# Ledger of designs, part 112: peptides against a protein of PDB entry 3EFO

Target 1, 262 residues: chain A of PDB entry 3EFO
Amino acid sequence: SQLADLYKSCETDALINFFAKSAFKAVLHQPLKVIREILVNQTAHMLACYRKNCASPSAASQLILPDSMKVLPVYMNCLLKNCVLLSRPEISTDERAYQRQLVMTMGVADSQLFFYPQLLPIHTLDVKSTMLPAAVRCSESRLSEEGIFLLANGLHMFLWLGVSSPPELIQGIFNVPSFAHINTDMTLLPEVGNPYSQQLRMIMGIIQQKRPYSMKLTIVKQREQPEMVFRQFLVEDKGLYGGSSYVDFLCCVHKEICQLLN

## One batch from the design tools (peptide; made by RFdiffusion4, then SolubleMPNN)

Design b2_p12_8_s2 (from b2_p12_8 with K6Q E9K D12S)
Fold by OpenDDE base, seed 3:
Structure b2_p12_8_s2 (fold): chain B 262 residues (1-262), chain A 12 residues (1-12)
Amino acid sequence: as target 1 above (262 residues)
Amino acid sequence: SSVLEQLLKLLS
């Protein structure tokens, strides 16, 4: 059917870009609560329509997503949890305005990365390989106290260090003997010159490539106060200042879809 | 996107 073909050709990243810009434009004229409701409704309606008209016959209780929209819910949740759409006093008007303007000018690739960061387990880095480590899902559950992770969203870059990060890696990256010796006030990694350091720098360079903004590096130690900022970018978790976890959001969407199909 | 526009029209 024509509808099925449209769903097959639909790209989630383009949809998110559209929804983001539409929502951020609407912020000027509509209450945030209404905007969020519209986004959820649109998501549910799109998926319900697919279920009704395109999906193979199955139980109504099953959440069936087209391949092109498998990641739509997670991105939509990220959008809903963005500070621009949250009416929290903890978020300054200036920050909201800034992010709004940024997204309004973002292309599809930029907005995709912005809403769902890239989180890389660099502690697994093979210095003999030129391949980037596989990204993990942006959740605390994917972090390890023994690990070191690099997070980037096109605007910010974080190097997160577990409390039990390997001393050899710490020395390789920072040229210090232990976790405690790492200075988190630094915004640049030292050029230690060993293969691991070089590989990490290469990865950082690759991530920075094709991004319109230079990402400032922030070093984050696990369990230190600044980690709270880092955790805001673990977008699949429950929001610090609001918003559902991905799992909760998915359940919500599923329920709404079922209601639409009844 | 033309596809998106068409999809939205069908959903409206």
Scores: peptide ipSAE 0.017, ipTM 0.583, DockQ to the pose 0.759
Fold by OpenDDE base, seed 1:
Structure b2_p12_8_s2 (fold): chain B 262 residues (1-262), chain A 12 residues (1-12)
Amino acid sequence: as target 1 above (262 residues)
Amino acid sequence: SSVLEQLLKLLS
């Protein structure tokens, strides 16, 4: 059917870009609560329509997503949790305005990365490979105390180090003997010159390529105060300011879809 | 799409 073809042709990244810009424009003349409700309702209706008219016959209680929109819920949740759409006193007006303007000018690829960052397990790097490590889901559950992770969202870059990060990697990256010796005020990695350091720098360079903004590097130690800022970018987790985890959001959407189909 | 158009109407 034409409707089925339409859903198959949809690009999730383009949809998120559209939703984001539409919502961020609407904040100028609509209450935030209304905007959030509209976004959730539209998401549910879109997916319900697909389930009803395009998906193979199955139980109404089963969540079925088109291939082109399988990741729509997670991105939508990220959008809903963005500071621009939140009314919290902890979030400054300046920060909201800044991020709003940034997203309003972002292309599809930029907004995709902005709403769902890349989280790369750097501790698994193969110095003999030129390939980027496979990204992991943006959740604390994917971190490891023994690991080192690089997070990038097109605007910021974080290097997160577990408390039990391998000393040899710490030495390789920072040229210091231990985790305790790492200076988190540093915004540039030292030029150590070993293969691992060069590989990491290469990866950072690749991530920076084709991005309109130069990403500032922040070094984050696990269990230190600045880690809270880093955790805000673990977008699948529960938000600091009341946003839902991806799992909770997915359950919510599923419930609404079921209600629409009953 | 029709869905996008509906969203635009609601958010305009």
Scores: peptide ipSAE 0.026, ipTM 0.581, DockQ to the pose 0.181
Fold by OpenDDE base, seed 5:
Structure b2_p12_8_s2 (fold): chain B 262 residues (1-262), chain A 12 residues (1-12)
Amino acid sequence: as target 1 above (262 residues)
Amino acid sequence: SSVLEQLLKLLS
């Protein structure tokens, strides 16, 4: 059907870019609450329409998404949790204005990375590979105390180190004997020169080359104060300012879809 | 290579 073809041709990254810019433009004239409601409503209606008209027969209790929109809910949740659309007093007006202007000028590729960061398990690096490690879901549940992770959203880059990060990797990256010796004030990795260090630097370079803006590197130790900032980029988790986790949002959307279909 | 592609792989 024509409708099915439309869903097949739909690109989630383009949709998110459109929704983001539309919402951020509306902020100037509409209450935030209304904007959020519209976004959720649009999401639910789009998915409900697919479920009704395009999806293969299945149990009504199942959330069925078109392949082109499988990641739409997670991105939509990220959009809804963006500071521009939050009316929390803890969020600075200046920060809202800044983020708004940034997104309004972003292309499709930039916006998708902005809303859903790339989180890479650096501790699993293959020094013989030229490929980037496979990204993991942006959730605390995917972190490990023994792991080292690189997070990038096109504007910021974080190197997160678990409290039990392997000393060998710490030595390889920072040329220091232990986790405690890592200086988190540095904005550049030292040129240690070993294969692991070189590989990490290469990966960081590749990530940076894909983005128009220079990403500042922040080194974050687990359980230290700066980790709180890092955790805000774990977008699938519950937000600090009341934003829903991805799971909770998905459940919410599912319920709304069911209501629309009844 | 895109974030979306990576996410799709994670969700599949």
Scores: peptide ipSAE 0.018, ipTM 0.605, DockQ to the pose 0.037
Fold by OpenDDE base, seed 2:
Structure b2_p12_8_s2 (fold): chain B 262 residues (1-262), chain A 12 residues (1-12)
Amino acid sequence: as target 1 above (262 residues)
Amino acid sequence: SSVLEQLLKLLS
């Protein structure tokens, strides 16, 4: 059917870009609560339509998403958790305005990365490989105390180090003997010159490519205070300022879909 | 995108 074809051809990143800009425009004239409800309803409606008209027969209790939109809920949750749409006094007006302006001018690729960052396990780097490491889901559950992760959302870049990250990698990246010696005030990695350092810098360069803004690097050590900022970019987790985890949001969407179908 | 516009029309 025409509808099925549209779902097949639909790109989630384009939808998120659209929803984001629509919502961020609406914030000027509508209450945040209403905007959030509309976004959830639109998501549920779209997915319910697919379930009703395009999906294979199955139990109504099953959440069935088209392949092209399987990640729509997670992106939508990220949008809902953006400071522009959060009604929290802790978020300054200036920050809201800044984020709003940024997104309103973002293309599809930029907004995709902005709402759902790349989280790369760089402790698994193959120095001989020209491929980027496979990204992991943006959740604390995917981090490891023994790991080193690079997170990038097009605006910020974080290098997160587990408390038990390998000393040899720390030496390779920072030219210091241990985790404790890492200076988190630095915004640039030292040019150590070894293969691992070069590989990491190459990866960072690739990530920076085709981005309209230069991403500032922040070094984050696990269990230190600045990690709180980093954790806000783990978008699948529950947000500090009232945003839901992806799991909770997915359940919410599922419930609403069921209500629409019954 | 054109696909999005078409989808919105169908969903409206």
Scores: peptide ipSAE 0.015, ipTM 0.559, DockQ to the pose 0.786

Design b2_p12_8_s3 (from b2_p12_8 with D12K)
Fold by OpenDDE base, seed 1:
Structure b2_p12_8_s3 (fold): chain B 262 residues (1-262), chain A 12 residues (1-12)
Amino acid sequence: as target 1 above (262 residues)
Amino acid sequence: SSVLEKLLELLK
């Protein structure tokens, strides 16, 4: 059917770019609450239409998403949790204005990375491979106290270190003997010169490529105060300012879809 | 772009 073909050809990243710009434009004329409701409704309507007209017969209780929109809910939740759309007094007007302007000028690739960061398990690096490690979901549940992770959203880059990170990797990256010796005030990794260090630097370079802004590197130690900032980029988790986790949002969308179909 | 426009029409 034409509808099936339509959903097949949908690009979630393009949709999110559109919705983001539309919503951020609407901020100037509509209450934030209304904008958020519209976004949720639009999401539910699109998915309900698919469920009704394109999905294979299944129980009404099942959430069936088209492959092309499998990640639409998670991106939509990220959009809804952006400071521009949050009604929190803790968020400064300047920050709202800044991020609004940034997104309004972003292309599809930029906005995709901006709303959903890349989180890479650096501790799993194969120094003999030219391939990037597979990204993990942006959630605390995917972190490990024994792990080292690189997070990038096109504007910021974080190197997160678990409290039990391997000393050999710490030595390889920072040329210091232990986790305690890592200087978190560093904005650049030292040029240690070993294969692991070189591989990490290469990965960071690849991530930086074709990005319009130079990403500042922030070193983050687990359980230190600055980790709180890092955790805000774990977008699938519950937000600090009341934003839903991905799971909660998905449940909300599912409920609305069911209401539309009944 | 065309796909997006069609989707938007479905939402109306």
Scores: peptide ipSAE 0.018, ipTM 0.601, DockQ to the pose 0.811
Fold by OpenDDE base, seed 4:
Structure b2_p12_8_s3 (fold): chain B 262 residues (1-262), chain A 12 residues (1-12)
Amino acid sequence: as target 1 above (262 residues)
Amino acid sequence: SSVLEKLLELLK
């Protein structure tokens, strides 16, 4: 069917780009609450339409997502939790305006990365491989106190270190003996010269490659103050300023879909 | 396609 073909050909990254730009444009003439409601409603309607017309017969209570749009809810939640769409006094007008303008100029790939960062477990790096490690979901649950993670969203790059990060990795990256000795004020990794350091630098370079903006590196130690900033980019978790976790959002969307199908 | 298009128009 025409609808089935539409959903099959739908690219979530392009869709979220459109929604983002549309929403961010609407901010100029509509209340944020209304915009958010519209976005949720649109999400639910699109998915309900699929469920009704394209999915295999099943109970209405079952959440069925098209493969092409399986990640739409998570991206939509990220969009909804973006500072541009949040009316919080903690967020400066300048920051909101800045991010709005940034997104308005972003291509599909850029916006995808912006809304859902890459989170890479670099502690698992194979120094003999040129491949990037597989990204993990942007949630605290995916972090490990023993791990080291690189997060990038096209604008910022974070190197997060667990409190129990292996000393050998710490030495490999920073040339210091322990976690406590890491200087978080640095914005550049030292050129230690060992294979691990070189591999990490290469990965960082690859991530930076073809990005329109130079990502500043922030080194973050677990349980230190800067981690709070880092955690804001764990977009599947509950937002600092009232945004829902992905799970909660998915439940919300599911509920609305069910209502639409009844 | 029409449904999606209509939905997308809501934020314009």
Scores: peptide ipSAE 0.021, ipTM 0.552, DockQ to the pose 0.194
Fold by OpenDDE base, seed 2:
Structure b2_p12_8_s3 (fold): chain B 262 residues (1-262), chain A 12 residues (1-12)
Amino acid sequence: as target 1 above (262 residues)
Amino acid sequence: SSVLEKLLELLK
């Protein structure tokens, strides 16, 4: 059917870009609560329509998503948890205005990365391979105390280090003997010159490539205060200033879809 | 995109 073909061809990243810009424009004229409700409603309606008209016969209780929109809920949740759409006094007007303006000018690729960051397990790097490590889901559950992760959202870059990060990697990256010696005030990695360091720098360069903004590097040690900021970019988790985890949001959307189909 | 526009039309 035409509708089925449409769902097959739709691009979630483009949809999110559209919804983000639409919502951020609406902020000027509509209450945030209303905007959030509209976004959730639109998400549910799109998915309900697919379930009703395009999906294979299945139990009504099952959430069936088109392949092209499997990640729509997670992106939508990220959008909903953006500071622009949060009604929290902890978020300054300036910050809201800043991010709103940024997103309003973002292309599809930029907004995709902005709402759902890349989280790369740097500790798994194979210096003999030219391939980038596969990104993991942006959740604390994917982190490891023994791991080192690079997170980037097009605006910020974080290098997160677990408390039990391998000393060899720490030495390779920072040229210091241990986790405790890492200077978190550093915004540039030293040019240590070993293959691991070079590869990490290459990865960072690739991530920075084709981005309109220069990403500032922040070194984050696990269990230190700056980690709280880092954790806000773990977008699948519950946000600090509101917003549901991806799982909770997915459940919410599912319930709404079911209601629409009943 | 054209796909998005079509989708929006179908959802109306």
Scores: peptide ipSAE 0.017, ipTM 0.577, DockQ to the pose 0.757
Fold by OpenDDE base, seed 5:
Structure b2_p12_8_s3 (fold): chain B 262 residues (1-262), chain A 12 residues (1-12)
Amino acid sequence: as target 1 above (262 residues)
Amino acid sequence: SSVLEKLLELLK
């Protein structure tokens, strides 16, 4: 059907870009609450329509998403949790304005990375491989105290180190004997010269490639104060300012879809 | 290669 073909042709990254720019434009003329409601309603209606008209027969209780929109909910949640759309006094007007302008100028590729960062397990690096490590979901549940992770969203880059990260890797990356000796004030990794260091630098370079902005590197130690900033980029988790976790949002969307289909 | 593609793989 024509409708089925439409869903097949949809691209989540393009949709998110569209929704983001539309919402951020609307901020100038509409209350944030209304904008958020519209976004949720649009999401629910699109998915409900698919479920009703295009999806294979299944139990009504199941959330069936088109392949082209499988990741739409997670991105939509990220959009809803963006500071531009949050009505919290803790978020400055300047920050809202800044991020609004950034997104308004972003292409499809930039916006998808902005809303959902790459989180790479650096501690699993194979120095002999030319491939990037497989990304993990942006959630604290995917972190490990024994791990080292690189996070990038096109604007910021974080190197997160678990409190029990391997001393060998610490030595390899920072040329210091232990976690405690890592200087988090540095914005550049030292040129240690070993294969692991070189590989990490290469990965960082690859991530930086084709990005319109130079990403500043922030080194983050687990359980230190700066980790709180890092955690804001774990977008699948519950937001600091009242945003839902992905799981909670998905449940919310599912309920709304069910209501629409009744 | 895209974030979206990688995410899809993670969600499988």
Scores: peptide ipSAE 0.019, ipTM 0.638, DockQ to the pose 0.037

Design b2_p12_8_s4 (from b2_p12_8, 4 letters changed)
Fold by OpenDDE base, seed 5:
Structure b2_p12_8_s4 (fold): chain B 262 residues (1-262), chain A 12 residues (1-12)
Amino acid sequence: as target 1 above (262 residues)
Amino acid sequence: DEVLKKLLELLE
């Protein structure tokens, strides 16, 4: 059917870019509450239409998403949780204005990365591989105290280190004997020169490649104060300023879809 | 993006 073909051909990154720019433009003349409601409504309607007209037979209680939109809800939640669309007084007008103008100029790839960062398990690197490690979901649940993770969203780059990070990796990256010796005030990794360090630098370079902005590097130790900032980029978790977790949002969307189909 | 346009039409 025409609808089926439509859903097969759509791309989530393009949709998110459109919705983001549309919403951020609307901020100038519509209440934030209304904008958020519209976004949720549009999401639910698109998915409900698929469920009704295109999805394979399944239990009505199941959330069935088209392949092209499997990640739409998580990105939509990220959009909804962006400071531009939040009404919390803790968020300054200047910050809203700044991020608004940034997104309004972003291409599809840029906005995709901006709303959902890459989170890479650096501690699992194969120094002989030329491939980037597989990204993990942006949630605290995917971190480990024994791990080292690189997070990038096109604007910021974080190197997160678990309290139990392997000393050999710490030495490889920072040329210090232990986690405690890492200086988090540094914005550049030292040139240690070993294969692991070189590969990490190469990966960082690849991530930075073709990005419109030079990403500032922040070194983050688990359980230190700056980790709070880092955690805000774990977009699938519950937001600091009232944004829902991905799971909660997905449940919400599912409920809305069911209501539309009843 | 024609696909996007058509999707948006569904939302009208």
Scores: peptide ipSAE 0.037, ipTM 0.752, DockQ to the pose 0.810
Fold by OpenDDE base, seed 4:
Structure b2_p12_8_s4 (fold): chain B 262 residues (1-262), chain A 12 residues (1-12)
Amino acid sequence: as target 1 above (262 residues)
Amino acid sequence: DEVLKKLLELLE
């Protein structure tokens, strides 16, 4: 059917780009609460339509997402949790304005990365491979005290270090003997020159490649103050300012879909 | 994007 083909062909990244720009434009004329409600409603309607017209017969209580939109909810949640759409005094007007303008000019690929960062377990790097490690879900649950992770969203780059990061990796990256010796004030990795360091630098270069903005590197130690900032980019977790976790949001969307189908 | 356009129409 035409509708089935439509859902098969749609791209979540394009949808999110559109929704983001539409919402951010609407901020100028509509209350944030209304905008958020509209976004959730639109999400639910799109998914409900699929469930009703395209999905295989099943109980209405079952959440069935089209393949093309399997990640729509998670991205939508990220959008909803963006500072531009949050009514929190803790978020400065300047920051909102800045991010709003940034997103308004972003292409599909840019906005996708912006709303859902890449989180790479670089402690698993194979120095013999030029391939990027597989990204993990942006959640604390995917972090490890023994791990080292690189996070990038097109604007910022973070190198997160677990408290139990392997000393050999620490030495390889920073040329220091231990986690405690890492200087988090650094914005550039030292040129240590070993294969691991070179590989990491190469990966960082690839991530930076073709991005419109130069991403500043922030080194973050687990359990130190700057980690709080880093955790804001773990977008699947509960937001610092009251935003829902992905799981909670998915439940919310599911309920709304069910209501539409009843 | 034609697909996006059609999807948006469904939301109206």
Scores: peptide ipSAE 0.044, ipTM 0.758, DockQ to the pose 0.794
Fold by OpenDDE base, seed 2:
Structure b2_p12_8_s4 (fold): chain B 262 residues (1-262), chain A 12 residues (1-12)
Amino acid sequence: as target 1 above (262 residues)
Amino acid sequence: DEVLKKLLELLE
């Protein structure tokens, strides 16, 4: 059917870009609560329409997503959790204005990365490989105390180190003997010159490619106070300022879809 | 994006 073809051909990254810009434009004229409700409703309506008209027969209680929109909910949740759409006194007007302006000028590729960061387990790096490590879901559940992770969203880059990260990797990256010796005030990795260090630098370079902004590097130690900032970029988790986890959001959308189909 | 336009029409 024509409708089925439509869902097959849609691109979620383009949709998110549109929804983001639309919502951020609406912030100037509509209450944030209304904007958030509209976004959720639009998501539910699109998915309900597919469920009703295009999906294979299944139980009404089952959430069925078109392949082209498998990641739409997670991106939508990220959009809803952006500071621009949150009405919290802890968020400064300047921060809202800054992020709003950034997104309003972003292309599809930039906004996709902005809303859902890359989280790379660099402790698994193969120095002989030319490929980036496979990204993991942006959740604390995917981190490990023994791991080292690189997070990037096009604007910021974080190097997160578990409390039990391998000393050999710490030495390879920072040229210090242990986790305790790592200086988190640095914004640049030292030029140690070993293969692992070079590989990491190469990966960071690849991530920086084609990005309009130079990403500042922040070193984050697990269990130190600055880790809280890093955790805000784990977008699938519950947000600090009232944002839902991805799981909770998915349940919310599912509930609304069911209501629409009843 | 023609597809996007059509999808948006469904939301109206």
Scores: peptide ipSAE 0.036, ipTM 0.747, DockQ to the pose 0.803
Fold by OpenDDE base, seed 1:
Structure b2_p12_8_s4 (fold): chain B 262 residues (1-262), chain A 12 residues (1-12)
Amino acid sequence: as target 1 above (262 residues)
Amino acid sequence: DEVLKKLLELLE
């Protein structure tokens, strides 16, 4: 059907780019609450239409998403949780203006990465492989105390280290004997020269490729104060300033869809 | 672009 083909051809990254720019334009003349409601409503309508006209018959309680929009809700939630759309006094006007202008100039690829960062488990690196490790979902639940993770959103790059990170990897990356010896004030990794270090640097280089801005590296130790900044980029978790977790947002959208289909 | 346009029309 025409609708089925339409959904198959849909590109979520393009949609999010559009919705983001539309919403960020609207903040100039509409209340933030209204903008957020519109975004949720639009999301629900799109998904409800699919459920009604394209999806196979199923239980009403089941959330059915088209394959092309499997990640639409999570991206939409990230958009809703952006500081530009949050009604919190803790967020400065300057920060809102800055991020608004950034997104307004972003292409599809840029906004995709901006709203949903890449989180890579680099502790699993195969030094003989040229492939990047598979990204994990941006949630604390995917981190491990024994792990080392690289996070990038096109503007920032974080190297997160668990408290129980393997000493051999720490030695390989930082040329220090233990986790405690890692200097988190550094913005560049040392030139250690071993295969693991080289592989990590290669990965960082790939991530930086074709990005409009040079991403500053921040080294983060688990359970240290700066980790709180890093955790704000775990976008599937509940936000510091009242943003919903991905799961909570899905429930919200599902409820809205059900209401539309009644 | 065309896909986006049509999808947006569904929201009206």
Scores: peptide ipSAE 0.037, ipTM 0.750, DockQ to the pose 0.927

